# Peptides against a protein of PDB entry 6IDX, part 21

Target 1, 380 residues: chain A of PDB entry 6IDX
Amino acid sequence: KELAKLSADVTFATEFINMDGIIVLTRLVESGTKLLSHYSEMLAFTLTAFLELMDHGIVSWDMVSITFIKQIAGYVSQPMVDVSILQRSLAILESMVLNSQSLYQKIAEEITVGQLISHLQVSNQEIQTYAIALINALFLKAPEDKRQDMANAFAQKHLRSIILNHVIRGNRPIKTEMAHQLYVLQVLTFNLLEERMMTKMDPNDQAQRDIIFELRRIAFDAESDPSNAPGSGTEKRKAMYTKDYKMLGFTNHINPAMDFTQTPPGMLALDNMLYLAKVHQDTYIRIVLENSSREDKHECPFGRSAIELTKMLCEILQVGELPNEGRNDYHPMFFTHDRAFEELFGICIQLLNKTWKEMRATAEDFNKVMQVVREQITRA

## One batch from the design tools (peptide; aimed at target 1 R88 L98)

Design b1_p12_8_s2 (made by RFdiffusion4, then SolubleMPNN; from b1_p12_8, 4 letters changed)
Fold by OpenDDE base, seed 1:
Parts: structure tokens; C-alpha cells; sequence
Structure b1_p12_8_s2 (fold): chain B 380 residues (1-380), chain A 12 residues (1-12)
């Protein structure tokens, strides 16, 4: 107890470390010896003193043994562990992961996100906070392959559902620390969009061109009686598609694939358009046809608008940026749906189309409309 | 790169 309190003092910490005191604490944990009276209290103070000593940055985290890691991981994975031990074990694992890539690798072998999700299904907000903090640390330090594995649809859906039901929809106010961890998790989740945001469309890839053709088909052939088989001549078909791509509001009416070669937002804009067209087909068709039937130069160019909106959403959500300390601005909406970014895009493209009409905008007003829409999104 | 700091321990 007194050691744990004194370990917060840098002068005491320095002298205690110089006396190999930290090695004694690690050996106490490594021994796993439950034979002592007051073992749980002793262990909770030992873990506190260890973490407070390590937080001075005098000793490298890489000094920690695999036996120590396994013991700490054991306190997180075992049922019926004391709350004080569990909290400190989660915090130690977080610190290990954040401070050492070598320790991250070892911890990622001993602990699963599924085990950490079980610690979210509790009423204790402090345990929930440390569990999300450790998930965030593991996510942040994961190599790209393991980030994708952590991002698998089942783990993400389950994690989001548990956070939504046990944290966000809880009967208790969200503390600043929890709000920060939810912000961090949101930022790290949006950073999974970076790959698609930085992927250029290949104008020679037929499968990618077929997606653009599918956008045209959904917009213009879904209402067409199948009796109007497009008749004669490859040239007449190409001229027809150029008109359709103009009506879709692409900048390059001849080759819309060129509009997706700019990164950001690259292929992420095409993913958003395709999601809107397939999942919200009536909304997509309405937006396209409302603008394709205009002759007053007040047409909202859907294709251009969708690309620039996707780019704007990436900028607003800071896609590809690391989470900042002291921020706690999380959006509960991102925990409600598996495709939350595409759903946000679908809301924002309707807002853009509305704002364009209200402003009576022309193509020359495009940047002004985008600025007004940015202000509307950032105030919501 | 902003390093996230570890979450502060609640007192015992």
C-alpha cells in the first residue's frame, strides 16, 4: 500500500528502481503464489506500484518477462478475478502494448478481442474504459493484416453491439475517459477506410468499369420496360452511355473511371455510390432523376458531388490520421450500423442535393455549396 | 506521430 503511493513520486521511483525494487515486484507477480493471506489486496497494490514505477519511463517495458505477461493476461482472461486486479491488469497490458511492439506481439498471442468484449458486458464503467483502451491499443499497434482480422464483420458487429447496448445506451452518463476511448475507437475504425480512399480506380479494369455501368443501369434501366432492347450500332450505344454519364453528373462523361483516379477519395467514393444505389435504390434513383430531368442549369452533378462529399467526409472524420489526446467527440451513430460510413454518406448526399436546390446553385457555385454542406455536417 | 498515453489508473 505505502509502496504503491510512494511509487508515484519520481524521486522515490528512481531510488527504488536503482535498488532493483521493480524486479522484486515482477517476481511477486511471476510466482503466481495464491498461498498468502490477503493475496488479492497484496497483488492489487503490487500491480499499482509496478505501473506507477513504469510510468516514470526510467525502465524499458521490454524488461518484462513472458511469464509476467502470461500472469497479467491470466488475470484478464480468468473468471472471478477481483475488480481491482482486473482494472490494473488491463491498464498494464494497455501500457505494454502502447510502449513496446515486442510486447504487443506477445500480448496479441495471449489475449483475444473476444475476451476483452466480455469486460464490456459489466456495469463498471472503469472496467469498460480499460477494456476499450486495451482494444484501442491492440488496434493501433496491429500490423495491417491483423488490423483487417480485427476488423472482421463478426468481431466488429459484436463489439459495436456490445458498446452500443452496455456503454452508450447505459443508464449512466459517459465519463470523459470513456468518451475519449470511444473517440479513439471511432478514429481507428475510420482509418480502415484509408486503403479504399487511397486506391485509384484502374480505367482498364473491366470489373471496376462494370460497377460504373451498374450505377447507370440502376438509375436509367430500373424504370425502363425490358422491351426497349437497345437496338443498333456500337457507336449509338457509346453516345447513349456518354449522355447517361453526363446525366449522372460525372466530370468525365466519356470515361467516368477517370473521376475515380484522384486519391483521396479514390475507390471509396465508388463504394459509397454503389452502396447507395443497391441499399437505398429509391433514394439514389430519385436524386439522379431529379437532376437529370432539369434543363435550367441548376442540375446537381451527382457523380462529382458524391466524389467531393466522400473526400469531405474523409477530411471531417480525419481518415488516416492518428487519434489525438484530449479529444472525446465520438458519434453514437457509428455504433448503430455495420456500414455507418456509407449510411452517413447517404444522409449527407441527400443534404447536399437539398442544399443545392435551396441555394439555386449552378456548376459555378459548386464549391460554395460544398462549404455550406461542410458547415451543416460539422454542426450536427 | 501523437503517441496515445496510457489510461490513468483510478486510485485503489
Amino acid sequence: as target 1 above (380 residues)
Amino acid sequence: MASLKPTKLAPL
Scores: peptide ipSAE 0.086, ipTM 0.778, DockQ to the pose 0.762
OpenDDE base, seeds 2, 3, 4, 5: peptide ipSAE 0.085, 0.085, 0.082, 0.039; ipTM 0.777, 0.780, 0.776, 0.679

Design b1_p12_8_s3 (made by RFdiffusion4, then SolubleMPNN; from b1_p12_8, 4 letters changed)
Fold by OpenDDE base, seed 1:
Structure b1_p12_8_s3 (fold): chain B 380 residues (1-380), chain A 12 residues (1-12)
Amino acid sequence: as target 1 above (380 residues)
Amino acid sequence: KASLKPTKLAPL
């Protein structure tokens, strides 16, 4: 107890470390010996002193043995552990993962995100905070292959549903520390969009061109009586599609694939458009047809607007940026749906279309409309 | 790239 208190002092820490004091603490944990009177209290103070000593940055985290890691991971994985031991074990694992890539690899073999989710299903907000902090640390330090696996595990309705139901919709106010961890988790989740945001469309890929053709089909053929099959020659079909792509509001209405070669937002804009067209078909068709039937130069160019809105959302959400230590702003809506970014896009494209109408905008006002929409999104 | 800082321990 006294050691744990004194370990916060840098002068004491330096002298205690010089006396091999950390090695003694690690050996106490490694022994796993439950035979001591007051074992749980002793262990909680040992773990406190260890972490406070290591937080001075005097000793490398790489000094930690695999036996120590297994003991700490064991305290997180066991169903009947004292709350004080569990909290400190989560914090030690977080610090290990953040400070050492070698320790990350070892911890990622001993602990699953599924085990950490069990620590979210509690009423203790401190345990929930450290469990999310460790998930965030593991996510941040994961190599790209494992990061996508963690993403898939996060996209699994379970972690999101547990956070939503046990943290966000909890009967307790969210503390600053929890709000920060939710912000970090949100940023790390949005960073999975970076690959698609930086993927250029290949204008020669037929499968990607077929997606653009499917956007045209959904907008114009879904309401067309099947009797108007255009039996006219290949040139008239190409001229018809050029008109359709102009009505869809693509900048390059001859070859819309060229609009998706700019990164950001690359293919992510096409993913959003396709999601809107398939999942919110009535909304998509309405937005396209309301603008395609106008002759007053107040047409909102859907294709251009969808691309620039996707880019704007990536900028607002800071896609590809690392989390900032000082930020606690998380959006609860991103925990409500597995396709939360595409759903946000679907809300924001309707807002853009509304704002365009209200401003009586023309193509010359495009940047002004986008600025107003940015202000509306950032104030909501 | 700034690394995240470890979460502060609550006192016992």
Scores: peptide ipSAE 0.101, ipTM 0.795, DockQ to the pose 0.794
OpenDDE base, seeds 2, 3, 4, 5: peptide ipSAE 0.093, 0.098, 0.096, 0.041; ipTM 0.790, 0.796, 0.792, 0.696

## One batch from the design tools (peptide; aimed at target 1 L51 E52)

Design b2_p13_1 (made by RFdiffusion4)
Pose (drawn by RFdiffusion4):
Structure b2_p13_1 (pose): chain A 370 residues (1-223, 234-380), chain P 13 residues (1-13)
Amino acid sequence: KELAKLSADVTFATEFINMDGIIVLTRLVESGTKLLSHYSEMLAFTLTAFLELMDHGIVSWDMVSITFIKQIAGYVSQPMVDVSILQRSLAILESMVLNSQSLYQKIAEEITVGQLISHLQVSNQEIQTYAIALINALFLKAPEDKRQDMANAFAQKHLRSIILNHVIRGNRPIKTEMAHQLYVLQVLTFNLLEERMMTKMDPNDQAQRDIIFELRRIAFDAETEKRKAMYTKDYKMLGFTNHINPAMDFTQTPPGMLALDNMLYLAKVHQDTYIRIVLENSSREDKHECPFGRSAIELTKMLCEILQVGELPNEGRNDYHPMFFTHDRAFEELFGICIQLLNKTWKEMRATAEDFNKVMQVVREQITRA
Amino acid sequence: ASLKPTPLPPLPP
């Protein structure tokens, strides 16, 4: 107990660390008997002292043994133990992950998505905060080529709805540190879109060109002389600036292939809305048609700007949009809502092609005021 | 990207 008190003082901590005092603590955790059952209080003070000593930055986190790591991960992976032990265990794992790529790799193997998510279902806000912090730390440290798989795994075990039901709509008001972790989680989540935002379409890739053909087919085949007239104009009546080679429009980054993903999502998941928007504007040879392809690409870019896809998390922000915690595909759903808004605003303005940038500005103002 | 760890838990009573 006394060690846990004094270890926050750097003057004391240096003395104790210079005698390998941290090893006394790690050896106790690695091999001590009955720690959770008979000596949980002692163990909590031991973990407090360990974290306080390590927080002085005198020694590397890489000093820790695989045995120590496994024991701490064991306290998290187990059907919940003492709250004090769990809180400090989650905190130790977060610090290990943030401070070492090697420790991240070992810890990612010792804890499951389900075990971490289950700790969000406890009524204790600090346990919830550290659980989300550990999840955020794993995302921050995951290799670029593994982060998407991790996101899918957490999504399949309902991370989003658990956060919505147990944190955002929970009984206890969200305090500043929890709000910060939700902000970080949202930033990391939006940043999963960044690679596709910056990926250019290869116009010479037939498979990618066939996606645009399929988009056009879904809409034009819902319309016979009128259908034939639409197809004679290639992709003009789908609203692409490049009428004959719309794949070129997707070389603009941002939004790149993310715009294509959004269009395909709207067409497949919300086929009636997609058909309505395209057919209201595919036979319009007055200058008043709303161009779908051009509008979708620019809207995708605008949403990326509004939501700050690509921005790094920082220490000064605690903000988040709670509605994104209510749908697994909230970004794509937002695209659909905003493309309907864009078409409504376009009609309200009796807009022509020359008004394109003005309409996009009004839509920007509508979205950002909402 | 990088961030500081979450603040340490309080001392147990």

Design b2_p13_1_s1 (made by RFdiffusion4, then SolubleMPNN; from b2_p13_1 with A1G T6L P13E)
Fold by OpenDDE base, seed 2:
Structure b2_p13_1_s1 (fold): chain B 380 residues (1-380), chain A 13 residues (1-13)
Amino acid sequence: as target 1 above (380 residues)
Amino acid sequence: GSLKPLPLPPLPE
């Protein structure tokens, strides 16, 4: 107890470390010997002193043994561990993952996200916070391939549901530390969109052009009886599609694929448009047809608007940026929807279309409308 | 920046 208290002092810590004191603490954990009266209390103080000593940055985290890591991981994976030991074990694992890539690899072999999810189902907010912090550390330090696997896993949907039900909808106020960890988890999850945001469309790829053609089909052919026989010449068909792509509000009416060559938002804008067209078909058709029937120059160009809105949402959500330590702003919608980004896009494109009408905007007002929409989204 | 770890757990009473 006294050692744990004194370990917060840098002068004491320096002297204790110089006396190999930290090595003695690690060996106490490694021994796993439950033979002592008050073992749990002694272990809790040992882990506290270890954390306080390591926080001074005098000793590298790489000094810890694999046996030490296994003992700490054991305290997190076992269901009947004292809450005080569990909390400190989660904090030690977080610090190990954040400070050493070699320790990350070892910890990722010993602990599953599923085991950490069990610690979110408790009434203790501090345990929940440390469990999310460790998930975030593992997610941040994971290789890109493993980050995608972590996000696509059933564990991610389950994790969102557990966080929603046991943290966000809990009968207690969310503390600043928990709000920060929820923010971090949100940022790390939206950063998985970076690949698509930075993917340029190939204007010559037929499969990618077929997606744009599907957007046209959903907007204009979904109501048309298949009675338009395929027999009108290829040139008339090309001229028809150029008109349809103009009505969809693409900048390049001849080859709309050119509008998706800018990164950001690249192919992510096309993904959002296709999601809207398939999942919210009535909303998509309404927005397209309402603007396609106008001859008054007050038409909202859907294609251009969808691209610039996707880019704006990426900027607002800071897609591709690392989490900032001072932020604690999270969106509850992120935890309520599997496709939260695409659903946010679907809400915001309707807001944009409404705002365009209310402003009586023309194509010259486009940037001004986007500025107003940005302010509306960021204040909501 | 590198995310800082959470604040250290309080000492057991």
Scores: peptide ipSAE 0.113, ipTM 0.775, DockQ to the pose 0.805
OpenDDE base, seeds 1, 3, 4, 5: peptide ipSAE 0.034, 0.028, 0.034, 0.029; ipTM 0.612, 0.696, 0.745, 0.729; seed 1 fails the geometry check

Design b2_p13_1_s2 (made by RFdiffusion4, then SolubleMPNN; from b2_p13_1 with A1G T6L)
Fold by OpenDDE base, seed 5:
Structure b2_p13_1_s2 (fold): chain B 380 residues (1-380), chain A 13 residues (1-13)
Amino acid sequence: as target 1 above (380 residues)
Amino acid sequence: GSLKPLPLPPLPP
């Protein structure tokens, strides 16, 4: 207890470390010896002293043994651990993950996000905070392949649901520390969109071109029997498609693929458009047809609007930026849906279309409409 | 005239 308190002092910490004191603390954890009277209290103070000593940055986190890591991971993975030990163990694992890629690899083998989710189903907000903090650390330090797997995992849906039900909708105010961890998780989740945001469309990729063609089909041929296999591409048909791509509001009516070559938002805009067209088909068709039937130059160019809105949403959500330690602003909506970004896009594109109509906008007013829409989104 | 931005509908509870 006194050691834990004194370990906060850098002068004491330096002297204690020079006396190999930290090695003694690590060995106490490694031994796992439950035979001591007040073992849980002693261990809680040992872990506190260890954290405070390591936070001085005098000793590398790589000094810890695999046995130490396994003991700490064991305290997190066991169903009945003292809350004080659990909290400190979560904090130690977080610090290990953040400070060493080698320790991240070892910890990622010993613990799963699924195990950490169990610590969210508690009434203790501090435990919930440290559990999310460790999840965030693991997510931040994961290699790209594992980050994508973490994102796509059923664990993410379950994680979001548990956060929503046990944290956000809890009968207690969200503390600043928890709000920060929810913000971090949100940022890290949206950073998975960075790859698609920075992916240029290849105008020669047939599969990507087929998506643009599918957008046209859904908008204009939704009542037409799919048995009208696109027969020989007659010049009349090419001219028809150019008209359809104009009605869809693409900037390049001849080759809409060119509109997706700019990054950001690259292919992410096409993903959003396709999601809207497939998941919210009636909304998509309505937006397209309401504008395609206009001859008054007050048509909202859907394709251009979808691209620029996707870019704007990426800017608002800071896609590709690291979490800022000073921020605690999170959006509860992002914990309610598996496809929260695409759903946000679907809401915002309707807002854009409405705002365009209300403003009686023309193509010359495009940037003004986008500015008004940005202000509407950022004030929500 | 600057159309007053309509308040976004409250997020569903």
Scores: peptide ipSAE 0.010, ipTM 0.478, DockQ to the pose 0.018
OpenDDE base, seeds 1, 2, 3, 4: peptide ipSAE 0.008, 0.009, 0.007, 0.008; ipTM 0.519, 0.562, 0.518, 0.554

Design b2_p13_1_s3 (made by RFdiffusion4, then SolubleMPNN; from b2_p13_1 with A1G T6L P13A)
Fold by OpenDDE base, seed 1:
Structure b2_p13_1_s3 (fold): chain B 380 residues (1-380), chain A 13 residues (1-13)
Amino acid sequence: as target 1 above (380 residues)
Amino acid sequence: GSLKPLPLPPLPA
């Protein structure tokens, strides 16, 4: 008890570390000896003293043995561990992961996100917060392949569901610390979009061109009676498609693929358009046809708007940026849907189309509309 | 920025 309290003092910590005191604490954990009277209380104070001593940054986290890591991971993975030990063990693992890539690798072998999700299914918000913090640390420190695996796993859908049901929809106010961890999880998950955001369309890739053609098909051929057989020659077809791509609001009506060569938002904009067209087909068709039937120069260019909106959403969500300390702003919608970014795009493109009409905008007002839409999105 | 660890848990009662 006294050691754990004194370990918060940097002068005491320095002298205690110089006396190899931290090594003694690590050995106590490594021994795993449950034969001691008051073992749980003693262990909780040992772990507290260890954390306080390590927080001074005097000793490298790389001094920690694999046996110590296994013991701490054991306290997180074992059922019926004392809450005080569990909390400190989660905090130790978080600190290990954040401070050492070598410790991350060892910890990632000993624990799973599935085991950490079990600690979210509790009424203790502090345990929930430390469990999410450790998940966030693991996600942050994971190599790109492993981050994508963590995101694609059924574990992530389950994680979102558990967070939604046990944290967000809980009968308790969300504390600032939990809100920060939810923000961090959101940022780290949206950063997986960075690859697509920075992927340029190849105008020579037929598969990518077929997606743009599918956008045209969904907008114009899905309502067309099958009677207009495309019987007339190759030149008339090219001229028809140029008209269709103009009605879709692409900047390059001849080769819409060129509009997706700008990064950001690159292919991510095309992914959003395709998602809207397939999942929200009626909304997509309505937006396109409403603007394609106008002759008053008040047409909202869907293609251009979708690209610039995708870019704007990436900027608002800070895609590709590391999470910032002190932020706690998260979107609850992130936890309600597995394609939350594309759903957000689908909401925001409708807002953009509405705002364009309300402003009676023309193509010259495009940047003004986008500024108003940005303000609307950031205030919501 | 770099994420910082959570604040240390309080001493057990």
Scores: peptide ipSAE 0.068, ipTM 0.763, DockQ to the pose 0.814
OpenDDE base, seeds 2, 3, 4, 5: peptide ipSAE 0.011, 0.035, 0.053, 0.079; ipTM 0.563, 0.614, 0.582, 0.718; seeds 4, 5 fail the geometry check

Design b2_p13_2 (made by RFdiffusion4)
Pose (drawn by RFdiffusion4):
Structure b2_p13_2 (pose): chain A 370 residues (1-223, 234-380), chain P 13 residues (1-13)
Amino acid sequence: KELAKLSADVTFATEFINMDGIIVLTRLVESGTKLLSHYSEMLAFTLTAFLELMDHGIVSWDMVSITFIKQIAGYVSQPMVDVSILQRSLAILESMVLNSQSLYQKIAEEITVGQLISHLQVSNQEIQTYAIALINALFLKAPEDKRQDMANAFAQKHLRSIILNHVIRGNRPIKTEMAHQLYVLQVLTFNLLEERMMTKMDPNDQAQRDIIFELRRIAFDAETEKRKAMYTKDYKMLGFTNHINPAMDFTQTPPGMLALDNMLYLAKVHQDTYIRIVLENSSREDKHECPFGRSAIELTKMLCEILQVGELPNEGRNDYHPMFFTHDRAFEELFGICIQLLNKTWKEMRATAEDFNKVMQVVREQITRA
Amino acid sequence: LASPKLASFTTAL
């Protein structure tokens, strides 16, 4: 108890650390008997002292043994133990992950997505905060080539709806540190879109060109003389600036292939809305048609700008858009809603092709005021 | 018994 009190003082901590005092604590956790059942109070003070001593930055986090790591991960992976032990265990794992790539790799193997998510279902906001913080730390430290798989795994175990039901709509008001972790989670989530945003289409890749052909087919085949007239104009009546080679339009980065993903999502998941938008504007040879392809690419870019895809998380922000915690594919759903808004605004302005940038500005103002 | 503090995530950046 006394050690937990004094360890926050650097003057004391240095003296204790210079006698390998941290090892006394790690050895106790590694091999001490009946710690959770008979000595939980002592164990809580031990973990408090350990974290206080390590927070002075005198020694590297890489000093910790695999045995110590496994024991702390064990306290998190178990059917919940004492709240004080769990809080400090989650905090120790977060610090280990943030401070070492090696510790991240070992910890990622010792704790499951389901075990972490289950700790969000406790009524204690600090436990919830550290659970989300550990999740954020794993995302921050995951190799670029593993972060997407981790996101899918957390999504399949309902991380989003659990946060929505147990944190955002929970009884306890969200305090500043929890709000900060939700902000960081949202920033990391949007940043999963960044690679596709910056990926150019290869116009010479037939498989990629066939995706655009499929997009056009879904809409034009819903319309016979009128259907023939649409196809004679290649991709003009689908609204692409490059009428004959629309794949070139997807070399603009941002939004790149993310725009294609959004269009395909709208066509497949919301086929009626996609067909309505395209057919209202595919036989219009007055200058008043809303160009789907050009509008979708620019809207995708605009949404990326509004939502700050690619921005790094920082210490000063605690903001988040709660509606993104209500749908597994909220970004794509937002695209669909905004493309319908864009078409409505276009018609309200009796807009022509020359008005394209003005309409996009009005749409930007509509979205950002909402 | 003091409660722990949240680690700075900027360490990982």

Design b2_p13_2_s1 (made by RFdiffusion4, then SolubleMPNN; from b2_p13_2, 5 letters changed)
Fold by OpenDDE base, seed 3:
Structure b2_p13_2_s1 (fold): chain B 380 residues (1-380), chain A 13 residues (1-13)
Amino acid sequence: as target 1 above (380 residues)
Amino acid sequence: LRSPKLADLSKAL
């Protein structure tokens, strides 16, 4: 207890480390000797002193043994551990993951996200905060291939449901630290969109063009029997598609693929449009057909609007940026759905279409409509 | 800067 308190002082910490004191603390954890009547209390103080000593940055986190890591991971994976030991063990693992890629690899082999999820189901908000913080650390330090797997695990309706029901909708006010960890989790989840946001469409790739053709098919051919594909010559078909791409509100009516060559938002805009067309088909068809039948210059260009809205949402959500320590703004809606970004897009495109009508906008007003929509989204 | 977490762990003891 006295050591844990004194370890807070940098002068004491320097002297104690120079006397190999930190090595003695690590060996106490490694030994696992439950033979002492006050083992749990002694261990809690040992782990506190270890954390305080390591916080001075005098000793590398890579000094810890695999036996030490396994003991600490054991305190997080075993259900019958004292809460005081569990808190400190979560904090140690977080610090290890954040400070060393080698320790990340070892910890990621010893601990599953499923074990950390069990610590979210408790009524203790401090345990929940440390568990989310360790999840965030693991997510941040994961290789890109494993980030998608972790995102798919976070996309597990179970983790989001647990965060939503036991943390966000809990009977207790959310503390600043928890709000920050929820914000960090959101930012890290949205950063998975960066690849698609920075992917340019290849106008020569037929498979990518077939996605745009599918948008056209869903909007205009959904009621047409596929048997009545007019056998008229290839040129008449191309001219017909150019008209349809104009009605869809693409900037390049001849080759809509050119509208997706700008990054951001690149292919992410096409992903959002396709999601809307497949998951919210009635909403998509309504928006497209309502604007395609207008001759009054008040047509809302869906394709252009969807691209610029996707870009705007990426800017608002800071896609590709690291989490800022000063921010605690989390959005509960992102814990309600696995495709939360695409669902947000589907809400915002309806808002844009409504705002366009209310403003009686023309193509010249486009930037002004987008500015009004930005203000509406950022105030919600 | 002490992590806010360490300050909380030190107070809980």
Scores: peptide ipSAE 0.033, ipTM 0.677, DockQ to the pose 0.096
OpenDDE base, seeds 1, 2, 4, 5: peptide ipSAE 0.032, 0.032, 0.028, 0.032; ipTM 0.651, 0.666, 0.666, 0.688

Design b2_p13_2_s2 (made by RFdiffusion4, then SolubleMPNN; from b2_p13_2, 6 letters changed)
Fold by OpenDDE base, seed 3:
Structure b2_p13_2_s2 (fold): chain B 380 residues (1-380), chain A 13 residues (1-13)
Amino acid sequence: as target 1 above (380 residues)
Amino acid sequence: LRSPRLADLSKAL
């Protein structure tokens, strides 16, 4: 107990480390010797002293043995562990993951996100916070291949449902640190969109063009019998498609693929449009057809609006930026759906279309409409 | 800077 208290002092820590004191503490954990009276209390103090000593940055985290890691991971994976030991074990694992890529690899082999989810189902908000913080550390330090696996795990209805029901909708006020960890988890999840946001469309790739053609098909051919003979000349079909791409509100109605060459938002805008068209087909068709039948210059250009809205959402959500330590603004909606960004886009595109109508906007008012929509989204 | 969480763990003992 006194050691744990004194370990917070840098002078004491320096002297104690110079006496190999930290090695003695690690060996106590490694031994797993439950034969001592008050083992749980002694272990809680040992783990506290270890954390305090390591926080001075005098000793590398890489000094820890695989046996030490396995013991700490064992305290997190076992269902019957003292809360005081569990808290400190989660904090140690987080610190190990954050400070060493070698320790990350070893920890990722010993602990599953599923085991950490069990610590979210408790009434103790401190345990929940440490569990989310460790999930965030693992997510942040994961190599790209494993980061997508963790995203898929977060996209699992189970994890999102548990966070939503046991953390966000819990009977207790969310503390600042929990709000920060929820914010961090959201930012790390949105950063997976960066690749698509920075992917330019190749205007020569037929497979990418076929996605734009599918948007046209869903909007205009959904009711048309496939019996309209393939025999009208290739030029008349191209001219018809140019008209349809104009009605879809693309800036380049001759080659809509050119509208997706700007990064951001690149291909992410097309992903959002395709999601809207497939998942919310009635909403998509309504938005497109309401504007395609207007001759009054008050047409809302869907394609241009969808691209600029996707860019705006990326800017608002700071896609590709690291989490800011001072922020705690989490959005509960992102815990309700696996495709939460695309669902947000679907809400915001309806808001944009409504705002455009209310303002009686023309193409000249486009930037003013976008500014009003930005203010509406950022105040919600 | 000492992590805020370490300060909480040290106070809980």
Scores: peptide ipSAE 0.199, ipTM 0.877, DockQ to the pose 0.096
OpenDDE base, seeds 1, 2, 4, 5: peptide ipSAE 0.179, 0.188, 0.185, 0.180; ipTM 0.870, 0.874, 0.874, 0.871; seed 5 fails the geometry check

